Peptides against a protein of PDB entry 4GMN. Designs and how they scored, part 36

Target 1, 375 residues: chain A of PDB entry 4GMN
Amino acid sequence: RYANITLLALVTLASIGTDFQETLVKGNQGSRESPISAADEEWNGFDDADGDAMDVDQKSSSGEDQEEDYEEIDVKEDDEDDDDDSITSEMQADMERVVGADGTDDGDLEDLPTLRELIQTAVPQLIRLSNLPIDSDESLTIQSHALSALNNISWTISCLEFANGENANIHNAWYPTAKKIWRKTILPILEADSADLKLATQVTSLAWAVARVLHGETPTDGNPHRKFISLYHSSKQQAGGNSNSIEEPEDPFQGLGVKCIGVVGSLAHDPAPIEVNREVGVFLVTLLRQSNNVPPAEIVEALNQLFDIYGDEELACDKEVFWKDGFLKHLEEFLPKMRTLTKGIDKRTQPELRTRADEALLNLGRFVQYKKKHA

## One batch from the design tools (peptide; made by RFdiffusion4, then SolubleMPNN)

Design b1_p10_6_s3 (from b1_p10_6, 6 letters changed)
Fold by OpenDDE base, seed 4:
Parts: C-alpha cells; sequence; structure tokens
Structure b1_p10_6_s3 (fold): chain B 375 residues (1-375), chain A 10 residues (1-10)
C-alpha cells in the first residue's frame, strides 16, 4: 500500500517538474523570437555588463551535521487525487509569475509559495528516497522515480536566467538544495560504480542540471569531473561490445556521452580550480582531435562547453589553460573537420542535430577569430 | 523530455 502511494507521489512530482518545464518553454518562446539577423556582429566575448559582483558575504554558518533523524512520515490515506491537480495548477501559476516578472529583483519566495514548498519540502524527501538501500525491485523503482523527479525539477530551475541578478531569490533558495542533491544523491551513486547504464544516465542527467546552476562552485569532493570522464569512457567501451545494448536514444543529445560532457563542462567554469579546468579542457579538446570516432551531438556539446568556459579573457583559465595549453591551434585545426561533419548531417532525418551543428560551426569560426584578435 | 540548453548564438 505505502509503496504504491509513494510511487504515485513520485510520478506526480516528476509530472509537475515536466509541466513546469513546458510552461517555462512557452513563456520563453515569446521572448526568443528575436530574429537570427545578428549574422554580422563580431563576437566580443561575454559582455559582463555591470559587475555588481554580489559579495555573497560568506557567513560560514558551520552547520554541524546534525543527522536529522527523518521521522517516518506516516502518509495519511486522505483523498490524494484532488491535491495533485491543485499543486500542478499552483506551480503553473508560480512559473507564469517567474516568466512574466519583468525584472523585479525584490521577489521573495513568499510570492512563490509552491516553488518554495517544492524546494524546501519535496526535494529533501526525494533526496532521501534516491538514497534508499537497494534491496528489492521496488526500492530500485522508487530510486528511479525519485531521480526522475529531482532531474525534472533541477532541469526546470536550470532553465531560469540567473545572470545579472535575475531570479536571485530562486537562485538563493535553490543553491543550498542543489549542493545537497550533489553531495547526498549524485556523489554516492557515482561512487557505487554501478554497471547500470540506466541509473548512470539518470544520475548524470541530474548532475548536469545541478551543475548548470552551480558551475565552478559545484563541490569538488572526490574529483567528480574525473568520475564523469571515466563514465564517458566506460560508456563507450560498453556500447562497442554489445550490439544488443539499450536503443540509442531517439534524441542524439539525450545520450550519456552528451550528458557527461555537459556535466564536466559546467564543472570547469570559474571559480573551478585551475587544474580541474585544465583536465576538462584537455578532455574536450581531445574529443575534437578524435572527432572521427565521436558522435556529432557530443562534438556540438563539447564545442559549446569550450565557448562557455573560455569565452571570457579576464578569467584565470584563459591565460593559464587556453593560451598556455595551446587550445586555439586545436580549434583552428578542427574547423575544416567541423564543416565536413556538419555538412554530412542530413537536414531531413536529423533537423535538430543539423541546426545545432550549423550554430556550433558558426560559433567556432567566430570564437577562433575572437581569440586571434585578443592573442 | 528535458529541454537541453540551446547554444546561445555567439
Amino acid sequence: as target 1 above (375 residues)
Amino acid sequence: KLKKPEPRPL
């Protein structure tokens, strides 16, 4: 009985997280109809307009790790079917407020009560459920559903703009929870070194969503970038051995390899340790050098990550890694290969992959010219 | 299906 209720609640939370994403998509489609007419603007780096670096006063509250004895929440069998539609409608209204809020930086989470309850009440329970001992097919199912819910929520939040202090209230509420997901859910599952590619894909998807918000502030404990690089290589070795293995996801960008690249790229952003940045940068550049054996979607992701990591010349990684390790030469040598790769993608059968490859090729040309001008 | 980051046109 309790397991069926828990599964229903986890399916509902995963649905809510998806519907929330669809809402952000519909709201942000209205603003992104800015025409592709900027073909002739010289890329000048990331224009960090207005360096109000929020001095996040590190009040190091040494929160002693109180083992919160999670009391067994006796879920009362009250009429649960009506509450699910209510929560989804309220979360829809909260997201419509977030998307419709044209720059009121003063929004407390008091104005977003459903998002607050999702972050503060639901996510901590999902973290607990994702860490249950796997002793049955039922516990494995619960873990998979909890990871799916966490993934959908984390991805939805990672689609908000947080640049220039936008959505700072949501960022500040999410940030400690995102670190908790990383430390309590992602790291333990990665350390278990499971041969389950489904579980690895779920945790890597969640890790990418979390790392897209935390960037270089993602906890460095146990060198997680190396774990994801190892997982990338292991996934390639397993796929090569078993022609009967898991259907390649219909979406080429949903592959475990793309997700690993997205995670490690996000982890390498400033203020990541320079040696973490170097190891990731060398990994990404090595994929470009080996591009004949790399799926086009992974090349597109690796390029985008390289642009995002090394787009700012004021960052320590530009001088200490990009220029010092000679990455420009590798990007220049890759340009003709990228043109061939992109032209080889059939627009009829793979329209999204072709569009994203055409964009990545354009950006690679611009990025190489930018870096040559700023050499 | 989770939306992936679309590449920002540089």
Scores: peptide ipSAE 0.032, ipTM 0.794, DockQ to the pose 0.120
Fold by OpenDDE base, seed 3:
Structure b1_p10_6_s3 (fold): chain B 375 residues (1-375), chain A 10 residues (1-10)
Amino acid sequence: as target 1 above (375 residues)
Amino acid sequence: KLKKPEPRPL
């Protein structure tokens, strides 16, 4: 009885986290369509070439109409109004405020009561549940659901803009909790050295969501970037041995390799230690050099992370890592390979992967040109 | 400015 109620509550918290995320993504897409004023480019009229109508009178024959009596299967629409009542009117009002609020510095979230209760009341309990001793299949199930709920909440918060002091109240409330998730949930699971790829994927997804907010301020205790690099390599070794048991996620961007790259890339941002930045930068550049054996989605993520880490010339990592370790040469040498890789992706079967690869290729060309001007 | 693809929600 208590287990089923706990599982239901965890599933509900995970659902709420997903629905919040979908609505935030839809809201953020709508605000970036500033109407590009259609400059009146005069439509130069297409010349009417008078192509003669050939009158082909083809008379052909009376094929018998077999009336196939399609039995109208009266699919009773059971209107299971699965009113996915996951989004309360209070939650929706909190989301509308997050899109419009000039961030007051008061981390008290007075105007965001649902988000406050998620951060202050729910997340500490989820952290506790993720740290239960694993002594039964029930304890493992509870841990998995607690990780899923923490993942969805953390991802939702990581989709908010925090640049230039936007959403500072939410950032200030989340930041100490994100550090607790890292220290109390993520690090202990990574240190347990479990061969469970499912658990490793869940904790790495959560780690990416948390690191997308904390960046280089993520706790460096025990060199977590090296643990995720090791996990990346271990996952590739296991995939090579058993062709039958790793369901590659249907979405190429949901793979453990992409998640590991996303985590370590996020960890390497300023103000990360230069040694951490260097080890991550070398890892990412090494993936580009080995690109013939790397999934295209991991190459796209590795490029995006490199652009994010080294996009600012005023940062210490630009001089001490990017220029010093000769990364520009590796990026320039990768340009022709990226063009070939991107062209090899079928737009019909993998439209998103192709779009993201076309964007990453465009950005790589711009980034190389930028760095050559600022050399 | 680089056009970064938005990370998809997981």
Scores: peptide ipSAE 0.037, ipTM 0.804, DockQ to the pose 0.293
Fold by OpenDDE base, seed 1:
Structure b1_p10_6_s3 (fold): chain B 375 residues (1-375), chain A 10 residues (1-10)
Amino acid sequence: as target 1 above (375 residues)
Amino acid sequence: KLKKPEPRPL
């Protein structure tokens, strides 16, 4: 009885996290449809003067008015208001405020009561439930659902803009909680020598969501980047041995390899220790060198992470890692391989993977040109 | 400015 109530509450918290994401995506799409002002390229009128007027006089044939009495089929649109009762009107109002709010410096979510309760009340309970002793299939189920709820909440928050002081109130409220998730949920599960690939995938997804906000300020205790690199390699070794047991996710971007890359890339951002940055940078560049045996989605993610980590020349990692370890050469040598890889993706069967690979290829060309100008 | 694809949430 208590287990079923706990499970229902965890499923509900996981759905709330997903529904918030859809609302954020819709809100951010609506703001991007600011019409690109058509630059009036004055199409200089082609001054071709010699229009010979051929008067073709073709006769009006009067065809008779057949009044076809279109019976107005009153299609009652049963507005099945699929009132997906999952999204409360209060949650929608909080999400509309988040998309429109100039961030106040106050870490007090006074204007965002639902988000405040998620961060301050729900997440601490989910951390507790994710860190229970595993002694039964019931405790494993509770942990899995708690991790799913933490994942969805953390992903939702990680999709907010925090650059330039945007959403500073949410950032300031989330930041200490994100560090608690890292220390109390992620690290203990990563220290547990579990061969459970499902649990490893769940914790790695959560770790990516958390690291997308904390970046280089993620706690470096126990070198978590090395654990995720090790997990990446271990997952590849297991997939090579038993072709029957890992349903590759239908979405290539939901693979454990992509998630591991996303985590370690995020951990390597400034102000990460230079040695953490170097180990991650070498890992990512090594994937590009070995690209013939790497899934295209992992290459796309590894490129995006490299652009984000090394896109600023003022950062210590630019001089001490990017230039010192000769990363530009590896990126330049990878350009023709990326063109071949991207062209090999079928637009019909994998339209998103193709689009993201086309974007990553474009960015790689721009990034190499940028770094060559700033050498 | 690099055009970053938004990661899809899970």
Scores: peptide ipSAE 0.041, ipTM 0.809, DockQ to the pose 0.302
Fold by OpenDDE base, seed 2:
Structure b1_p10_6_s3 (fold): chain B 375 residues (1-375), chain A 10 residues (1-10)
Amino acid sequence: as target 1 above (375 residues)
Amino acid sequence: KLKKPEPRPL
């Protein structure tokens, strides 16, 4: 009886975390759908400089009316009234405030009562539940659901912009809690050295969500980057041996390999120790060199992580790792392989993977040009 | 700014 109530509460918290994310993503897509015009803007790094909004002078080029006969695909809106009325009017109002919030720096969530209760009341209980002694299938189920709820909440918060002091109140409230999740939930599970790939996938997903906010300020105690690199290699060895491999998730970006890359990439950002940055950078560049045996989604994630880590020339890792270890040569040599890889992805069967690979290929070209100009 | 692929939640 108590277990079923606890499980229902955990499922409800996981649902709330997902629904909160979907609404924030929809709200933030409305603000980020300024079309990144495929303008040939030279990628000049991640300068935090107030780049003056260049007035895109809409020169109306009168292109002639080719009447392409748009066959009106009568998309029957099957109104599947999935009345998942899970989003309360208070949660929706909190989401609208988060998307519009000029962030006050005080870490006070007075105006965000739902988010405050999630961070201050729910998350500390989820951390406790994720640390229960595993002595039964019931305790394992409780841990799994607590990890799912922590994952969804942490992912939701990691989708907020925190650059330039945006959402500083949420960042300041979340930051100490994120460090607690890392130290109390993630590290103990990683240290238990479980052969359970499902548990490893759950904790790695949570670790990525947490590390997307903490970056190089993620606690380096016990060299967690090496544990995730080891987990990456171990997962590849197991998938090759048993035809009863955990069904590769239908989404290529939900694979354990992608999640391991996302975690270690996030951990390698400034102010991470230069040796942590080097070990991660060498791992990522090695994936590109071995790309013939690496899933395309992992290559896309490894490229994006390399761009984020080494996009600023003022950072110590640029001089001490990127240039010293000769990463530019490897990226340049990979460019023709990336073109072949991207063209090999079927747009019809894997549209998202193809789009993300096309973007990563474009960014690789720009990044190589940038680094050659700044050599 | 590089469009970071937002990972979908589980």
Scores: peptide ipSAE 0.040, ipTM 0.811, DockQ to the pose 0.370

Design b1_p10_6_s4 (from b1_p10_6, 5 letters changed)
Fold by OpenDDE base, seed 4:
Structure b1_p10_6_s4 (fold): chain B 375 residues (1-375), chain A 10 residues (1-10)
Amino acid sequence: as target 1 above (375 residues)
Amino acid sequence: KLKKPVPKPL
């Protein structure tokens, strides 16, 4: 009896997440029907247009040379086993205090009570249910439904615009919850090294939705990018060996390989550690070099991730990874291959894949031209 | 601005 009520509640929460998404997609389609005139507008990077750089007039106050006497502070090495739990609690408390002290829109979703209850009341319960010990078919079913509900909610939120302070209240309410989903749901399932490709697909879909909001601020603990790269490679090895493996999803963009690329690409955005960015960038560029055996949808996603990661020349990853590791050469050498790949996609049988490949090819040409101009 | 294709949900 309780299990059937729990399952019905989980199905209802998953449905609410999808219904919100359909509503947001319909609302956003109404605003995007502005005909993007195919004007030959030079791609000038990310126009961060409205950075009013307030000229902080640094009045150089010449403060006089006070000779501070070097008192030799006898550093007593008190081997206090400072439990590493303290720094995470103080940094979290300082973030909560900094958010609470500036009259910035606290994650007080007063105007969005349904979304508030979804984030604050439902999602923490879904996190708990996704981490149940698997001891029965019922617990496995509960976990799968909890992951589906978390996926749909996280995905819906990840489709909101958060650039330029848009939806800041929703972002601020979601951000700590997204980190909890990452640490408490995604990481434990990735560490369990399950041979269940269905579970791996569910957790990777959720991870992508979460990482599309957190980007380079996604927790780097345990090198999750390497786990998703490993999962990408493992999924390719399994698909090649058993003709009874999971029916390839009818949508080529719903494949586990595409989802792995989407996760690791999102994790590699600024302010990600440069070595995380490098490992992901090398992985993505390697897919382009090996493109003969890579599904077209994965190539489209890998290109879009590369454009998003390396589209800004002011970011440290542009100098320290893109230019230093010679990525431009690999992108330029891939242009003729991408033209052949895109032309090989049948517009009649795969219209979406063809459209997204035509867009990625156009963007690749523009991106290579941009990077050559800014070299 | 580059057209970013948004992934579709499940």
Scores: peptide ipSAE 0.034, ipTM 0.791, DockQ to the pose 0.333
Fold by OpenDDE base, seed 3:
Structure b1_p10_6_s4 (fold): chain B 375 residues (1-375), chain A 10 residues (1-10)
Amino acid sequence: as target 1 above (375 residues)
Amino acid sequence: KLKKPVPKPL
């Protein structure tokens, strides 16, 4: 009886965290005028000078119009208004305030009562439930549901902008709680050295969400970057041995490998120790060198992490790692491989993977040009 | 559902 109520409460908290995040994504898609215009203003480094117009000689080959009568299958979108009434009017009001809030640094979340109760009341209980002694299938189920709820909450918060002092009140309320999740939930599970890939995937997803806010300020106790690199390699060895039992997630970006890359990339940002940055940077560059055996989604994530870590030339990691360890050469040598990889992705069967690979290829070209100009 | 990593547009 109590177990079923606890499970229902954990499922409800996990749903709330998902619904919050869907509305934040929908709201942020509506407010983002295509960010193509804003990124072009700060990065005044592209002289658009030599657009040699290749005269594409229009050879008019009169190919016969076979009117293939594509029967327009009128897929009636049954707008099943799944009125997913899961978003309370109070939750919606908190979300509208998060999108409109000037960065008041009170940390008290006075104007965000639902988010405050989620961080201050729910999350500490979820941390406790995720750290129960495992003695039964019931305790495993409770842990899994607590991790799922923590994951959804942490992912939702990690989708907020915190740059330039934006959402500082939410950042300051979340930051100590995020460190507590790291120390009391993530590290103990990683130290238990469980062969359970399901649990490892759940904790790694949570670790990525937490590290996307904490970055290089994530606690370095017990060298967590090495644990996630080890988990990456262990997951590849296990997938190679048993072709039958790990259903690769239908979404390439939900794989344990992608999650491990996302965690370690986030951990390597300034002000991370230069040794941590170097070990992560070498790991990521090594994936690009070994790209023939690496899933395309992991390559896309590894590139994005490298751009985020080494995009700023004023950071100590630029001189002490990027230039010193010769990363530019490896990125240049990878450009032709990335073009081949991206062209090999079918736009019809994997549209998202193709779009993200086209973007990562464009950004790789830009990043290499930038680093050559600033050498 | 586990959420997709949001691409940061550069």
Scores: peptide ipSAE 0.031, ipTM 0.789, DockQ to the pose 0.120
Fold by OpenDDE base, seed 5:
Structure b1_p10_6_s4 (fold): chain B 375 residues (1-375), chain A 10 residues (1-10)
Amino acid sequence: as target 1 above (375 residues)
Amino acid sequence: KLKKPVPKPL
């Protein structure tokens, strides 16, 4: 009886974390006339306002447009008003304030009472439940649901903008809790060296969400980047050996390999120790060299992480790692391979993967050109 | 301006 109530409460907290994210995504879409999903941080990296438009007048010949009369299949959207009563009026009011408030710097969530209770009351209990002794299938189920709830809350918070002092109140409230999740949940599970790939995927997803806020300020105790690099390699060895395919997630970006890349990339941001940055940078560049055996989604993530880590020339990692270890040469040599990889993705069967690969290819060309001008 | 991929919750 108590177990079922605890499981229901954990499922409800995981749902609230997802619904909060979806509402933040919808709220950010409503404030901008273009439906840019809330994941659409415009990488503002290259405002080269002065790029001479080389007018390549490619006169491509008139192919006759056969107007295929697409009959509008009037798909009646059955407005099943699924009144998903999951979002309370108090949660909705907190979400509206998060989207609209110039965050006060005090880290007191007095104006965000539901978010305050999630961070201060719920998350500390979820950390406790994720760290229970595993003595039964029930204890494993409780741990899995506690990790799912922590994941969804942490992902939702990691989708907020914290650059330039935005949402500083939420950042300041979350930051000590995020460090506690890292030290009390993530590190103990990574140190237990479990062969459970489901648990490894859950903890790696949570680690990525936490590291997307903490970046290079993520606790470096015990070199966690090496544990995630080892997990990446171990996951690849297991997938190759047994014809019982771990069902690759239908979404190529939800794979354990992508999650490992996202964690280690986030850990390597300034002010990470330069040797942590180097080990991660070498890992990411090595994936590009081995691209023939690497899933396209992992290549896209590895490129995005490399752009985020080495996009600022004022950072110590630019001089001490990027230039010193000759990364530009490897990125330039990868450009023709990335063009081939991207063109090989079918837009009809994998539209998201193709879009993100087209974007990563465009950014790779710009990044290589930028680094060549600033050499 | 280019989109950053955010993973979905589990």
Scores: peptide ipSAE 0.034, ipTM 0.794, DockQ to the pose 0.344
Fold by OpenDDE base, seed 1:
Structure b1_p10_6_s4 (fold): chain B 375 residues (1-375), chain A 10 residues (1-10)
Amino acid sequence: as target 1 above (375 residues)
Amino acid sequence: KLKKPVPKPL
């Protein structure tokens, strides 16, 4: 009886965390209608310093107007008002305020009562449930559901913009809780060195969501970056040996390898120790060098992490790692391989992977050009 | 600013 109520509450909290993210994503899509043509911006690092954009003379060759008369297929919007009764009117009102919030520095979340109760009341209980002694299949199930709920809440919060003091109230409320998740949930499970790839995937997903907010301020106790690098390598060895295909997630970006890359990339941001940054940077660059044996989604993630870590030339990691360890050469040598890899992805069968690879290829070209100008 | 793809929650 108590177990079923606990499981129902955990499933409900996990659902709320997902629904909260979907609505934040929908709300953020409406506000970004400034079509800054993604074509003309040179990569000038992360600082909006007014660097002279080189005018690339695109000679438009005039191709002729063929008016194809597309018949207007009147798609009846069946308004299936599936009122997903999961989102309370109070949660929706909090979500609308989060999308519109002008970043009051008050960590008290007075204007966001549902989010406050999630962070202050629910998450501390989920942390406790995720750290229960595993003595039964029931305790393992409770842990898994607590991790799923923590994952969804943490991912949702990690989708908010916190740059330039945006959402500072939410950031300030979340930050101590995120550190607590790291120290009380993530680290103890990583230290237990469980052969359970499901548990490892859940913890790594949660670790990525948490590290996307904490970045280089993530607690460095016990060198967690090395544990995630080890987990990456161990996951590749297990996939090769047993024909019990752990169903490769239908989404290539949900793989344990991608999640490990996302965690370690996030951990390597400033103010991370230079040796942590170096070990991660070398790991990521090594994936590019070994790209013939690396899934395309992991290459896309590794590139995005490299751009995020080394996109600012004022950071100590630019001089002490990027230039010192010769990363530019490896990125230049990878450009033709990335073009081949991206062209090899079928747009029809893997449209998301192709789109993200086309973007990562474009960014790689811009990043290499930037770094060559700033050498 | 290049759109960084945010991973979807599971």
Scores: peptide ipSAE 0.035, ipTM 0.796, DockQ to the pose 0.374

